# Peptides against a protein of PDB entry 7UQJ, part 159

Target 1, 160 residues: chain A of PDB entry 7UQJ
Amino acid sequence: PELYQNFNITPPRGVLFHGPPGTGKTLMARALAASCSSDERKITFFMRKGADILSKWVGEAERQLRLLFEEAKKHQPSIIFFDEIDGLAPVRSSKQEQIHASIVSTLLALMDGMDNRGQVIVIGATNRPDAVDPALRRPGRFDREFYFPLPDVKARFKIL

## One batch from the design tools (peptide; made by RFdiffusion4, then SolubleMPNN)

Design b2_p18_3_s4 (from b2_p18_3, 8 letters changed)
Fold by OpenDDE base, seed 4:
Structure b2_p18_3_s4 (fold): chain B 160 residues (1-160), chain C 160 residues (1-160), chain D 160 residues (1-160), chain A 18 residues (1-18)
Amino acid sequence: as target 1 above (160 residues)
Amino acid sequence: as target 1 above (160 residues)
Amino acid sequence: as target 1 above (160 residues)
Amino acid sequence: DEELREAARRFLEELGLL
């Protein structure tokens, strides 16, 4: 809370982790989960995979998203981590629009419905930020993006 | 080979270098080429420019791509570097779709046809990742992206 | 001027600053402005917000852009900084295309009309590079992009 | 492992969760 007050920055509701596979997005998520589950930190960490929400909950994905956000709100401070969020919220103009439009709309509404006072942060991870609906990348949603560079190719070539 | 085995990471088939002009994508490609051509490293480096494949090989670009991938496979371990890959594989919905659709489809098929055991890495460089067909940025293709930041403007102001 | 001559790099007409909110794009712009206004540096710094150009100058935005570029050319060497450029030049296929198509076309023409000899640099800042018209991200326009990472979670922690 | 945990800790602090 205090860090955002000092910078006069509205606390992000959503952080988009983007970068190539194997750049540590999922590793950072696991590190966050481990850091949240330590005895010193009462942060509830929820992890979901975007494609899994669609595939496991055909027709129920909207309700499952609502339940997830409600559970996160009940267990605040909390982090909701969506791995492969491009699988949940593809670009609207995609051929999959017909299948995902309602789910994307639900996720948008859930992110918009988060009060600025809620200690719920949503982290979406993707390898393809351009495959994420631009509406999710608006202020008040995934309004912060974090690039996970491929570890400096110089760093990889030093490991060779 | 061994570095990817140690991390249990499927070796990327494709790496997308993206970032502004003059951020060192082509310089990194040249450094990779130089590093591959050193007596210690028997990596064959192939460099092609996307726009050149289209302009030089009108109607033959598909065959030239096939030949390039076959040559790279014959000379493995190998790197295929596509400079300005957005010139070869523009976004499908682009006004140039009619000219490029078959070439993009061929490149997709060639990347999909690379066995996980093949020591062929494809590097695509672009100034405009969003101008690259999102289908190329899927897992098993350009599934790793590397941002080349402009050299920290702080570094430019220290040079000034 | 001289830095670009030494590298045989065509001076970028446009630099796109992209990255999450609070990553220092606007801070960098202010630092550039301050650095330009120092007694040692006779660089004229123009700052505009994309959404403000649209909202304040309904129907006049094209003329205001022309005037801005003319003023920048008159006061060269100069920097034109567009904050939230996605508000001025959204992706063409956006629902806002009908409102912005002429403004985007004007901006494209103004950027194309900059002589390589002009000491006018255009910096566009956005939190959403994918929300910027890809036509602006072509060579001779915003042909350089600079990612403002969220300060490497490691680098922010060295500043604390 | 520790550097990554520290990075995660600091990320949580930066997110104002900590």
Scores: peptide ipSAE 0.038, ipTM 0.209, DockQ to the pose 0.332; fails the geometry check
Fold by OpenDDE base, seed 3:
Structure b2_p18_3_s4 (fold): chain B 160 residues (1-160), chain C 160 residues (1-160), chain D 160 residues (1-160), chain A 18 residues (1-18)
Amino acid sequence: as target 1 above (160 residues)
Amino acid sequence: as target 1 above (160 residues)
Amino acid sequence: as target 1 above (160 residues)
Amino acid sequence: DEELREAARRFLEELGLL
């Protein structure tokens, strides 16, 4: 917090974790959540799955996204972690594309509507950065990308 | 390619990745996708979740599977990775069993309908190989199985 | 088994695996399943996802839970692993809250209804222990908690 | 990375994709 204030650097609103599955995107997001909990300022961690936004919130996905962002704002400093955010990418069906487009549009509006001074960071984890709508990857949204490389097989073979 | 031609070995159409969750099935599938991207021959990687086939594609799952296989054929060489393919296994309800049986039947037909000369590999990742319909595990479908062992507890304790 | 008999310790009916995603909760649950398969007494391993209980079993979730527990009892010694048990936590919608409350109530009743002498262990894996209904965390239910810490960043950097 | 890529490459070679 203070570091960003001193350097007049607008804190990134959105971070895209991308890379192969099992490279630890979700693990890092929670390492961040845990690190934030061990410091004097407890950061509130919200997790949602892209698939759950589509499946569990049928007809209310947009409302649930709004509620999520309002709650994150209420409990700031906060991290909103979207696991499998590529699950908001259109399935190749016209009806699902419309639902996805609406949900993505709502997410765009919510990310744009965050005050730059809000201590809310959105992390999207995707296995397929190219499946994430390019509109989400624009400045002021997911403006930072962290590539999670595959673990070195030597390290993995030492683990397996 | 040439190795399979010389040995008159029909290239495996389907590979079942099975083993405990977190053993790196999805990670391997993407290491495959990444390796395929770094080599002179870019392999197109398609990922789907078994649960998404049932939940997100309600009423169109079969059509979406057909479109997926057609697209993989169009962009060959290709890998189709089904994450959590055991998610196509019947839930113990008659209505869901019928839906699952229909989707599995479509997947069987699509795997059987792949020309042996097609450069399309299907990878199914499951945590429960015994929950995968035995019909999918027959020769000409998921005819190769890769067990992903648990990381050695000692190796895991060295990482944790 | 014999160790618990000798110490007059009621075997834990439920174990909550909690900790950051990718810390290996699901991996440990299957390490247990695998270890149980290598020993003279094959333990039957049942896996369900919290999200599937809500989405795939719409209108039959309670019945499917009852069938799961009966099957685990029939095939004892058994482990029932609920992946993402926080997926049984209410989504912030009144209609979903009612469904979740009913399913959680059924799970509570099933955990309470297990004979203490039954060789059935229930493992719930959650990323958010605080999102798990406190009623599930009471003695005689999920009475043991295993925290899965984040891998040391140094250990993780040695693997990455 | 290199050995997973190599194991993946070998796996792809073994799968006849490479």
Scores: peptide ipSAE 0.016, ipTM 0.157, DockQ to the pose 0.400; fails the geometry check
Fold by OpenDDE base, seed 1:
Structure b2_p18_3_s4 (fold): chain B 160 residues (1-160), chain C 160 residues (1-160), chain D 160 residues (1-160), chain A 18 residues (1-18)
Amino acid sequence: as target 1 above (160 residues)
Amino acid sequence: as target 1 above (160 residues)
Amino acid sequence: as target 1 above (160 residues)
Amino acid sequence: DEELREAARRFLEELGLL
């Protein structure tokens, strides 16, 4: 708390990890979880898979998102890591997915509702940044993006 | 101390974080600050904005740099993070900026004056690595560079 | 242990750090060593240079690799960091290097012999990912790769 | 884990969590 105030640094609300599969996004997530457990200041790490929020909680996904953000807020400082966030927040282009549109709208509202002084950081990992709703990638949401680059294309073709 | 000696690893004097805006350089800086605060071995983290050293201390910028490095040396192990280091150390090409040239020369001398056994690491973050004086990017100064890649250009154009 | 089980996350056996020299692979390794030392759960960090395993232990390199993996297994959770792993595990293309082929085969067998429940992670750093045997980069070995990107080519040419 | 932990710690710190 005091360090960020002293440095006049507003913590990001959301960080998007993206890049091809196998480039270490999930590895970074595990590293984050491990670091949070070892720090004297117990950062609480919440991991959720985007597809699990959609599939396990048909009709309750919005409630589960709200509960997750409330729990993260209660356990500050905290990280919410969404693995495969493209499964949670697909681009709004399909008329048939009102359910997906409501989950995205709820996530948008939850990210917008995080006070700038909150010590809750949301990390989304995806292999398909273009499959994530552009509204989530705007300032005040997932406003920071980390690209996990491929190994040089030539090296990968020698393995395949 | 013992770990780096035991592994025969000379700590870098300087690390340059560079990449487009929003790619997480300032995020990495905060990450370094916070890790330093949570470690049992209290790494002291010093954050300064390059433009603030130039603007807040007209005529005292050199003194403030010296004090910063002395304080970092006193509180070893320590990190000095310069956000927007291109604002502190612009390329020497303009004859009119004798003041900027003196600040760059002072920073060069301070980085060169760090003993190889010092536990002071200097991190510079910039969106414009080409605006940083090449003399700072030589071996024994900012000799390590981290590029923070853009999200794939196609994804960014859908968000603008 | 419990965290990885609770998140249904199988720890990678191996991670390959690759990119041009000076891009921070060794910095990331030092960062790893520092985090392991500060964690309440003492992650044991083992650092070895690939060329040192080949040069210091002519005829004992296989034994030293086995001892290293046994010691890492005894001190779980642990990290084995191989700096310059291309020096340890060159591509099998040269018929004359039966000694190198045996070291690579031993490393392959050691990585394959790590139980999926093992808390031993192997990190290899290289400036030459194409000089690393493709067999080491397959699933179940160094199956995750981090590319450390160059500073923009134009900036580097102004420093040379 | 540790490089990842410090990359992660660096990332967590980057996130302002540390």
Scores: peptide ipSAE 0.048, ipTM 0.233, DockQ to the pose 0.356; fails the geometry check

Design b2_p18_3_s4 (from b2_p18_3, 8 letters changed)
Fold by OpenDDE base, seed 5:
Structure b2_p18_3_s4 (fold): chain B 160 residues (1-160), chain C 160 residues (1-160), chain D 160 residues (1-160), chain A 18 residues (1-18)
Amino acid sequence: as target 1 above (160 residues)
Amino acid sequence: as target 1 above (160 residues)
Amino acid sequence: as target 1 above (160 residues)
Amino acid sequence: DEELREAARRFLEELGLL
């Protein structure tokens, strides 16, 4: 937050964390949620899993996304973390279920509708950045990408 | 176990772990399984994932739940951990698949059918307690709830 | 790699990691990927989740599996890790969706088609080895199985 | 590790499992 103010950089609306599984994407998202919490202002951290939104809320997924973004907006500053976002917004194919297309369209609209003045950051995590709908990777959406490399043996024994 | 005998408290049949993902719900469930194991009496730890029961056992999910509870009862003392239980037992909606309704009904019956004298504890973990069928949150089922807060930065660096 | 050369052991085409969730299956798979990397030859580590392949690539899952195995073959030595492989290849039932049957058939064919001379190891992780299609557990496929026990309290505190 | 043990122990105590 303060870093973005100092650099006159419009804070990214969306950040894509990508890399092999368990490279620390989910851990980092949570570390950010904790580190951005000042004693005066707790950052509200919302988390959803892409596949869970699809499977748990048959015909309600779009509504749940809207509610999530509204709640995040009410509890600013906030982070919305989508784990396995490629499960929520897979690349549009001719064989894609109409349900997925509607959810992707809703997520696009919600990302676009985030006022630049809002302190809501969306983080998407995926093991497959190329499996995420390219429309989500456009400016004003998930416009920043962070690669999480496989830790080498030495780096791994420092994290464990 | 001994503490519940000393306090004349009926041990909870079900415990709901809720909070943001990777706040340690699954880690705690496993820590409990390990710490309750005496050298003489290993607690058997069963784990299932809600979405996995639905997707992997098309039309057999109810049977797999029954078998799981029977096996847990045979291997007492035991813990049944449901990760992402909101994937197994989402809130009943008019749009809910009939499959989900049957699975929820089976889980309710199995939770109710657990004899209070059994050393079987059921732990459900979710990121969304409000997405779990309210019928599961009633007394005699998941009647205790534990919130897993986001660890602050300092607490997190001590856990890693 | 070198260990298998030294022992004149045909490297297993497939290894099944089974045991309770978070017993370290995914951690071990990644540790193996890192430890088998020499300074001269990086092992390419591919990871997929069974449920993700089914849900994200409706009608493209077979193609994605083929592409994954081809890419792994191009980047030898490589590891393909399937997390929750029982989500990809559940036991064939009369109620099994035709989609699952086709994906299982494709995975069987890809595992059989791996030339023994290839430096591609496939690791499947599951919490339910009996939920994996028995055809995958035959020789030349997932022919080695490693059980991940629940760490006791003392062993767990050595891994954390 | 020890803090996680104590947290797990406290949690077990709170659950009355200890």
Scores: peptide ipSAE 0.009, ipTM 0.153, DockQ to the pose 0.211; fails the geometry check

Design b2_p18_4_s1 (from b2_p18_4, 12 letters changed)
Fold by OpenDDE base, seed 4:
Structure b2_p18_4_s1 (fold): chain B 160 residues (1-160), chain C 160 residues (1-160), chain D 160 residues (1-160), chain A 18 residues (1-18)
Amino acid sequence: as target 1 above (160 residues)
Amino acid sequence: as target 1 above (160 residues)
Amino acid sequence: as target 1 above (160 residues)
Amino acid sequence: APPQYYPPLEVVDPKAAK
C-alpha cells in the first residue's frame, strides 16, 4: 500500500522504463527508490542486469530469479530493478535458446505470483520495449510504461 | 603525496561515497579521478563492482583483489573505485558464507598494507553504508565519508 | 550508410570515447544511440563491460564476443558499446594471462571482419586510452577518438 | 537513510553445483 502511494501509481506488478539509452532510466529507478525511503521506512533496492542473469547463471537463472523475488519479499518494501530487461526477456518468437524461454517463463510466473498487496515494485528498464516479450507487458506484469525521451540535442552538445 | 593534494584531503586509505542510488557516486568517483589527472600526471582508474568480485571469482576473489591492489600500486598514481562495496564487504555479523568473510579480510589486509604515502586512493561507493562491514569504516581504511543526497524532486522531474 | 550519417562520422569501425571517468562517456554513447533512432529506424544498442566479458566468460569470452557481433549484425543498424574497454583489451605488453591476449585478438579480428558498409558502430569507452591495446586504436578499428573533458570544477562541486 | 541497495543475493557459483 504505502510504497505504491509513494510512487503515486496504482499498484502495478511492474513498471517498464523505456527510452533511448542514457536517458536516465537507471538513475530514475534509483532516485525513485531513494525518494520513497523515509527515515521511518527504508526501501530495499535490488538491481540486476538482464544480460547478467542469463550470462552468469546458465542453468541457475531461474533459481536466482526466485531467490531475488523471495529476498525482495522478505525485505519489503522493496524495488526490484532490472536494467536491460530485454536481455533477460527477449521476444519469444526469436529463435533464442530454450534457456531464455525458461527464464522468461519463470519471470512471468514470479510476477504473476506476487500478491499485488505486497510492497514489492518491479521496474524494468529497456532501450527496446519492442524487444521485450509482449507477455511481460500485459496487465498485472509490466503494465505501466514510462517513456524517457532523449535529452534534447542541446543536452547532448553539453556532454560532447 | 601529490595525488592526495589533488583531492584536497588528508591521505585516507579510503573514501566512502554513500547515498541514495543514482546520486552520482560513481560519476563523482570517476570525475575526481579525471580532475586529478593532468597532462603531466595521468591517474590510473580501476573500477570494480563489489558484487562482481564475489560472483565472478568464487575462490579467486582474494587473488583478484591482491592483483587489483598490485596493479594499482604499479600504475600509481591510481584510484581504485569499488562500486557497490556493500556487495563485497557486507557486515560480518550477517550469516554470509565464509567466502565473504575471507574476501573482506583480504580487503582489510590490503587497505592496511597500503603505505599511506603511496599514490593509491580507494573509493568505495555504497547505497547502504550500514551494510558495509564496520571494520572497513575504521580510521586508516574508509575513514572519510561523503553523503550524496538525492537530487531534488526537481532534478527527478527533468529525467521523467 | 544512414547510421553513420546520423553520427555525422565517416564510417569508422570503432569510436573510442576516452576521458576522465564520469565525464558522461556511457551516457553519450547511449544518447547517440538514442538520437540516431527514429520512428522509421530503431537502432539496436548492445552494452558490454570489458571487465565483465573477461570475468563472466572465462574460456567463452571469444565466443561471447563473436555472438555479440553476430547479434549486432543481425539487428543492424546497431551500436556495440564497450564500457571499460581497457578491461577487455589491456596493453599486450602487460604480463596478462593468455586469455586476455586471445580475447583481444578475437576483438581485433571481429573489428577487422566488419564490412565498413554494415550498419554496426562499435563504441569503446575508457578512462585510460593508454591502457588500451594500441592495435585497437589503429585505422579501421577504434580510429576515431573523442576526449571527454572533465565537467568544470563547478560541475563537480554540484555533485559533491 | 538511503535505500538499502541489496547486492545480488549469494550468487552460489553455478560451478559449485556441478
Scores: peptide ipSAE 0.007, ipTM 0.170, DockQ to the pose 0.085; fails the geometry check
Fold by OpenDDE base, seed 1:
Structure b2_p18_4_s1 (fold): chain B 160 residues (1-160), chain C 160 residues (1-160), chain D 160 residues (1-160), chain A 18 residues (1-18)
Amino acid sequence: as target 1 above (160 residues)
Amino acid sequence: as target 1 above (160 residues)
Amino acid sequence: as target 1 above (160 residues)
Amino acid sequence: APPQYYPPLEVVDPKAAK
């Protein structure tokens, strides 16, 4: 976060962490949350799994997303981390259930409705960036993408 | 693997990584696989999600588990990593669907059937160790458990 | 990085990753570098080991550090990652060779000489934060420290 | 289950590790 201050980069509302499974996307998101909290300024970290929002809250997923964003706003500065966001917002296909389209539309609206001055950051993690609806990857949403490469196995050999 | 050889420690058949979500369980499993692979001795890393085995292979999950263990044996030395193993092997309750009981029983049998001399290590990752069937946590199965604490959050503020 | 802009946090010049071996410090540093790189804005990642700088460049280590910081400045935005920084910057003791004191002094001067607007971040990783010269841990240097906890040692005993 | 409110990651005092 502070790294980007030095770079004169406008903080995104949303950040997409992508890369192969187990590349530390979730760990990084937690590290970011941890690192941005001082004793004086605690960051609240909200974590949800995309598949859990779909499976546990069938017919209420939109409401649960709204509540999540409201809680995040109430507890700002805050981070919302969507793990496996490709499970929540799969690419819109002609075969997608109406439910998925509604949930994606709600998430889009919630991200668009965030004030740029709001101290709420959304992080999505996926193993399949191409399986995330392109509408979520537009400016003002997940407009920043972070590739978590597999630490090259040779590079891992240098850590251990 | 070689670390265990050097310490005269009998390699466990199964290791349970537990701790809060995003504590790096999957990353550690991959790092272990990478670190134990030399240019001369590559470890094959198999990754499956517990929930995926249940959802994608309804009625064939037992067969898919068998195939996975056979492939792991064929490609030894190997690591089988079950992410979200609590999704595959929920605690046995009177309300468990017969399907879950059969899958758990198959996993138990596969772990019991591994020769102690086999160069196959099974790693299960969970956010809820108490949601994993206690039968999986017995000696000769996931008899080793690794707590991944949340990296201390204040310590993380200094990275960003 | 951008998350910190929203939080009005002054970006550190240096960040110390500390924690037991194999806790993912180097992996996190690489993931940070990868994450901060977009297609439009690639971050250059420089990696050096503390012990390598001492051992390979006896009598030239100061020059190599200067060159490293110059290259990092030339390729900004950039990250300099010092793995095993306790090897480069051991605690000043009465028994430390004059060479180590000179190298540490050079690193201090290089970190102090970074403009706060410079798009160069220094990450040091150590297993022994108390073995790092306290002068490096002062504001404007490695003024931020990140603890990478061991996955609970009882847990480690079960993998290793 | 109510959305698991992960409590705000308690900012553990960097001074307490001294």
Scores: peptide ipSAE 0.000, ipTM 0.330, DockQ to the pose 0.071; fails the geometry check
Fold by OpenDDE base, seed 2:
Structure b2_p18_4_s1 (fold): chain B 160 residues (1-160), chain C 160 residues (1-160), chain D 160 residues (1-160), chain A 18 residues (1-18)
Amino acid sequence: as target 1 above (160 residues)
Amino acid sequence: as target 1 above (160 residues)
Amino acid sequence: as target 1 above (160 residues)
Amino acid sequence: APPQYYPPLEVVDPKAAK
């Protein structure tokens, strides 16, 4: 929240971090969470892995998403980070249409239900942005996309 | 520590992490500290904020720096991380010349007093490398600089 | 490269990055890969996800590992990064014993076959170090472990 | 809006700028 305010950045309702594996998407999401906190204003960070929500909560994934958003709203300012969000919300044209459609629809409804005044930021990380349902990438949802290029091995090398 | 040895790179006495706010400079410093620590060889991580050393220790900042370097040497292998080092060691031409000059001179002496065999690494993080005294950026001090670009100010700005 | 030399740490043949999800393990591995390069000495970075090697290469995982290590040796100095290595080499006592045993044995043989003079560093990242086969965590393999704590939201917040 | 690219972390070697 605070880093956003200082840079005159309206917090996106949702942010998509995309780029090759290990480009630091998850690290940056947590870094943003941390950098928007202050000693006066702690941010609560919620993390879920997209594939884990589908695999661990077969039949309850919708309920678990609702509970996650309720808990995040209760502990605002907060960040919900979905690691590997392509595993949670694959493109609707993917062969497993039925199970994914309900989870995607629930996530869409939860994203749309976030008031612009809510201090809940949702960050999704993916290695394949084109594997994420385009409905999640629309305005008011994951409407901001951040490409994490491979740090050129050279460029990060110079840093260390 | 170890990855650096295999690549035949002589370790800097000091490393300057620079780049816009929240680019992960401090996170990288802690991650370097962690990545150099093994079960057999723990690294002690010391962290200070540059502005805090000036503000909390008016008249004792020099003594606090000496104590910090002594403690780091006692607990070697160790990392000293200065967050916002531009707040600790502004360019000598900056308006607050007198108080900053003595702190900068003390930090220079402490950096120069580190034996090349000392297992104490000093990392400074700044958003403004040009605000850091050039004397600190010379060989044998913060002689390696690591630019943490903003993930495009627009991209961090959009992420945030 | 240099940070490791100063700490007089013999480069591990393998490094295990472990800690809660999104603590920056993959980011750090890429940072280390980068930090060991130089304008004169480029490091080649190879990345594989543990679960992807098991799922994409059912019956060829051993061959793919051999090819990966050969390619890394051909492009030395190099880093091989295994993200989610607990997905590639689960503890042998895990219920899927047979398929995992051959992959683990191949990885062990490849790690042991790295000459101490080899400029190939292997980094494994896991959220669950206790889910990695203890044979991989022995001296001469992933003999160095780096805990990426959750930066306490405070600590990561202070880090950023 | 086009995806905003994070530039790679460029390390400025102070020796390369002379």
Scores: peptide ipSAE 0.000, ipTM 0.201, DockQ to the pose 0.071; fails the geometry check

Design b2_p18_4_s1 (from b2_p18_4, 12 letters changed)
Fold by OpenDDE base, seed 3:
Structure b2_p18_4_s1 (fold): chain B 160 residues (1-160), chain C 160 residues (1-160), chain D 160 residues (1-160), chain A 18 residues (1-18)
Amino acid sequence: as target 1 above (160 residues)
Amino acid sequence: as target 1 above (160 residues)
Amino acid sequence: as target 1 above (160 residues)
Amino acid sequence: APPQYYPPLEVVDPKAAK
């Protein structure tokens, strides 16, 4: 609410940061988290990597997503940042990965289940917006998208 | 209109980004300009520094502000970003600088003169919101304020 | 050492962030400062503007740079961020400004004098990397460069 | 003006910076 009341905007349930690797998507997400915290109101920043959720929590990724959203709700106002969300939510048309379909479905349900009065912002970052399930990019989910264009080649190497 | 219609908010004529230096105010302002452009609708981003306008355009700052707003109007939809706006529009109660009073008055008039149907957003960034003339922070001007705290130490680390 | 040991890279004495204004250079520098700080290890972030050093410390800029590097060394691990470093260290070939040559020479000496065992990172941000003295961009100085492109316009609106 | 001392920043896991 207040995070969004202060903005006088309908709270986006999710924002997609997209652009080539090392363009500052992760940086911007945390900077937003930081900028949304006031002296009176600290914002809790949760970060997960899509690939890490799949690799660390094989068979429990759905539960870990639920717990993440619950913790984010508990610590309102909060930001959930999914780095490399294309690793978490690949396009369903890729025939092979039933496991990803369940995780995507859980993430969709969690984003859809956020009460518009919640002070939880979800930011997804990807290098491949077209690899993100289109269902996640619909209104009420990651319906807002930010393009982060490639820094010049010399430029990327020095942040990493 | 449309820039704000897409947000379903009463278009602020101006938004003040305030917070400690390097909290991402300029980045956010830029990031806002970028997100407001669709494939069909490019937003023109104008950036000025408060101190640069005063230093480069001594005695012509008012004219440069007018030209800036005219160009922004010509290239609608547009964002005018004033970085370090406290350098451009210091508090009038600072006894010394009559020159600043004229510049502030011009900026006030330009912000007040924006037709609510205009697709020009003005973003001011400052490290010292209390150093910005209170007249600029009134309704119809920089009536929306965004605090950019120093990212809480824990929150910053999650960007990298 | 440790700041760089955690990155498994030969410690750059300096990193140049370059790109159009408001692309997040300052934010990235702060985020780097934040990400290099652990719960056990807080990094001190020093910020200066190139233009401010020249304008505020006319005739003492060299001393102020020395003091800045001393304080940064005293508060290791630390990051020195020079915003608008092209204002501090313009290209020597600009015939007019002998004053800048001394300041640049001092900055060069300070960067060269950083013991590779020091936990002081220097980040310079500029909108014009070609306006930065090439001597500052050499190995052992700002030998790493990060380009911050303008994010595409579609990308920004979706956070707000 | 004296160096703007920004208080030290705390790291969340340096591996998350990678």
Scores: peptide ipSAE 0.000, ipTM 0.329, DockQ to the pose 0.046; fails the geometry check

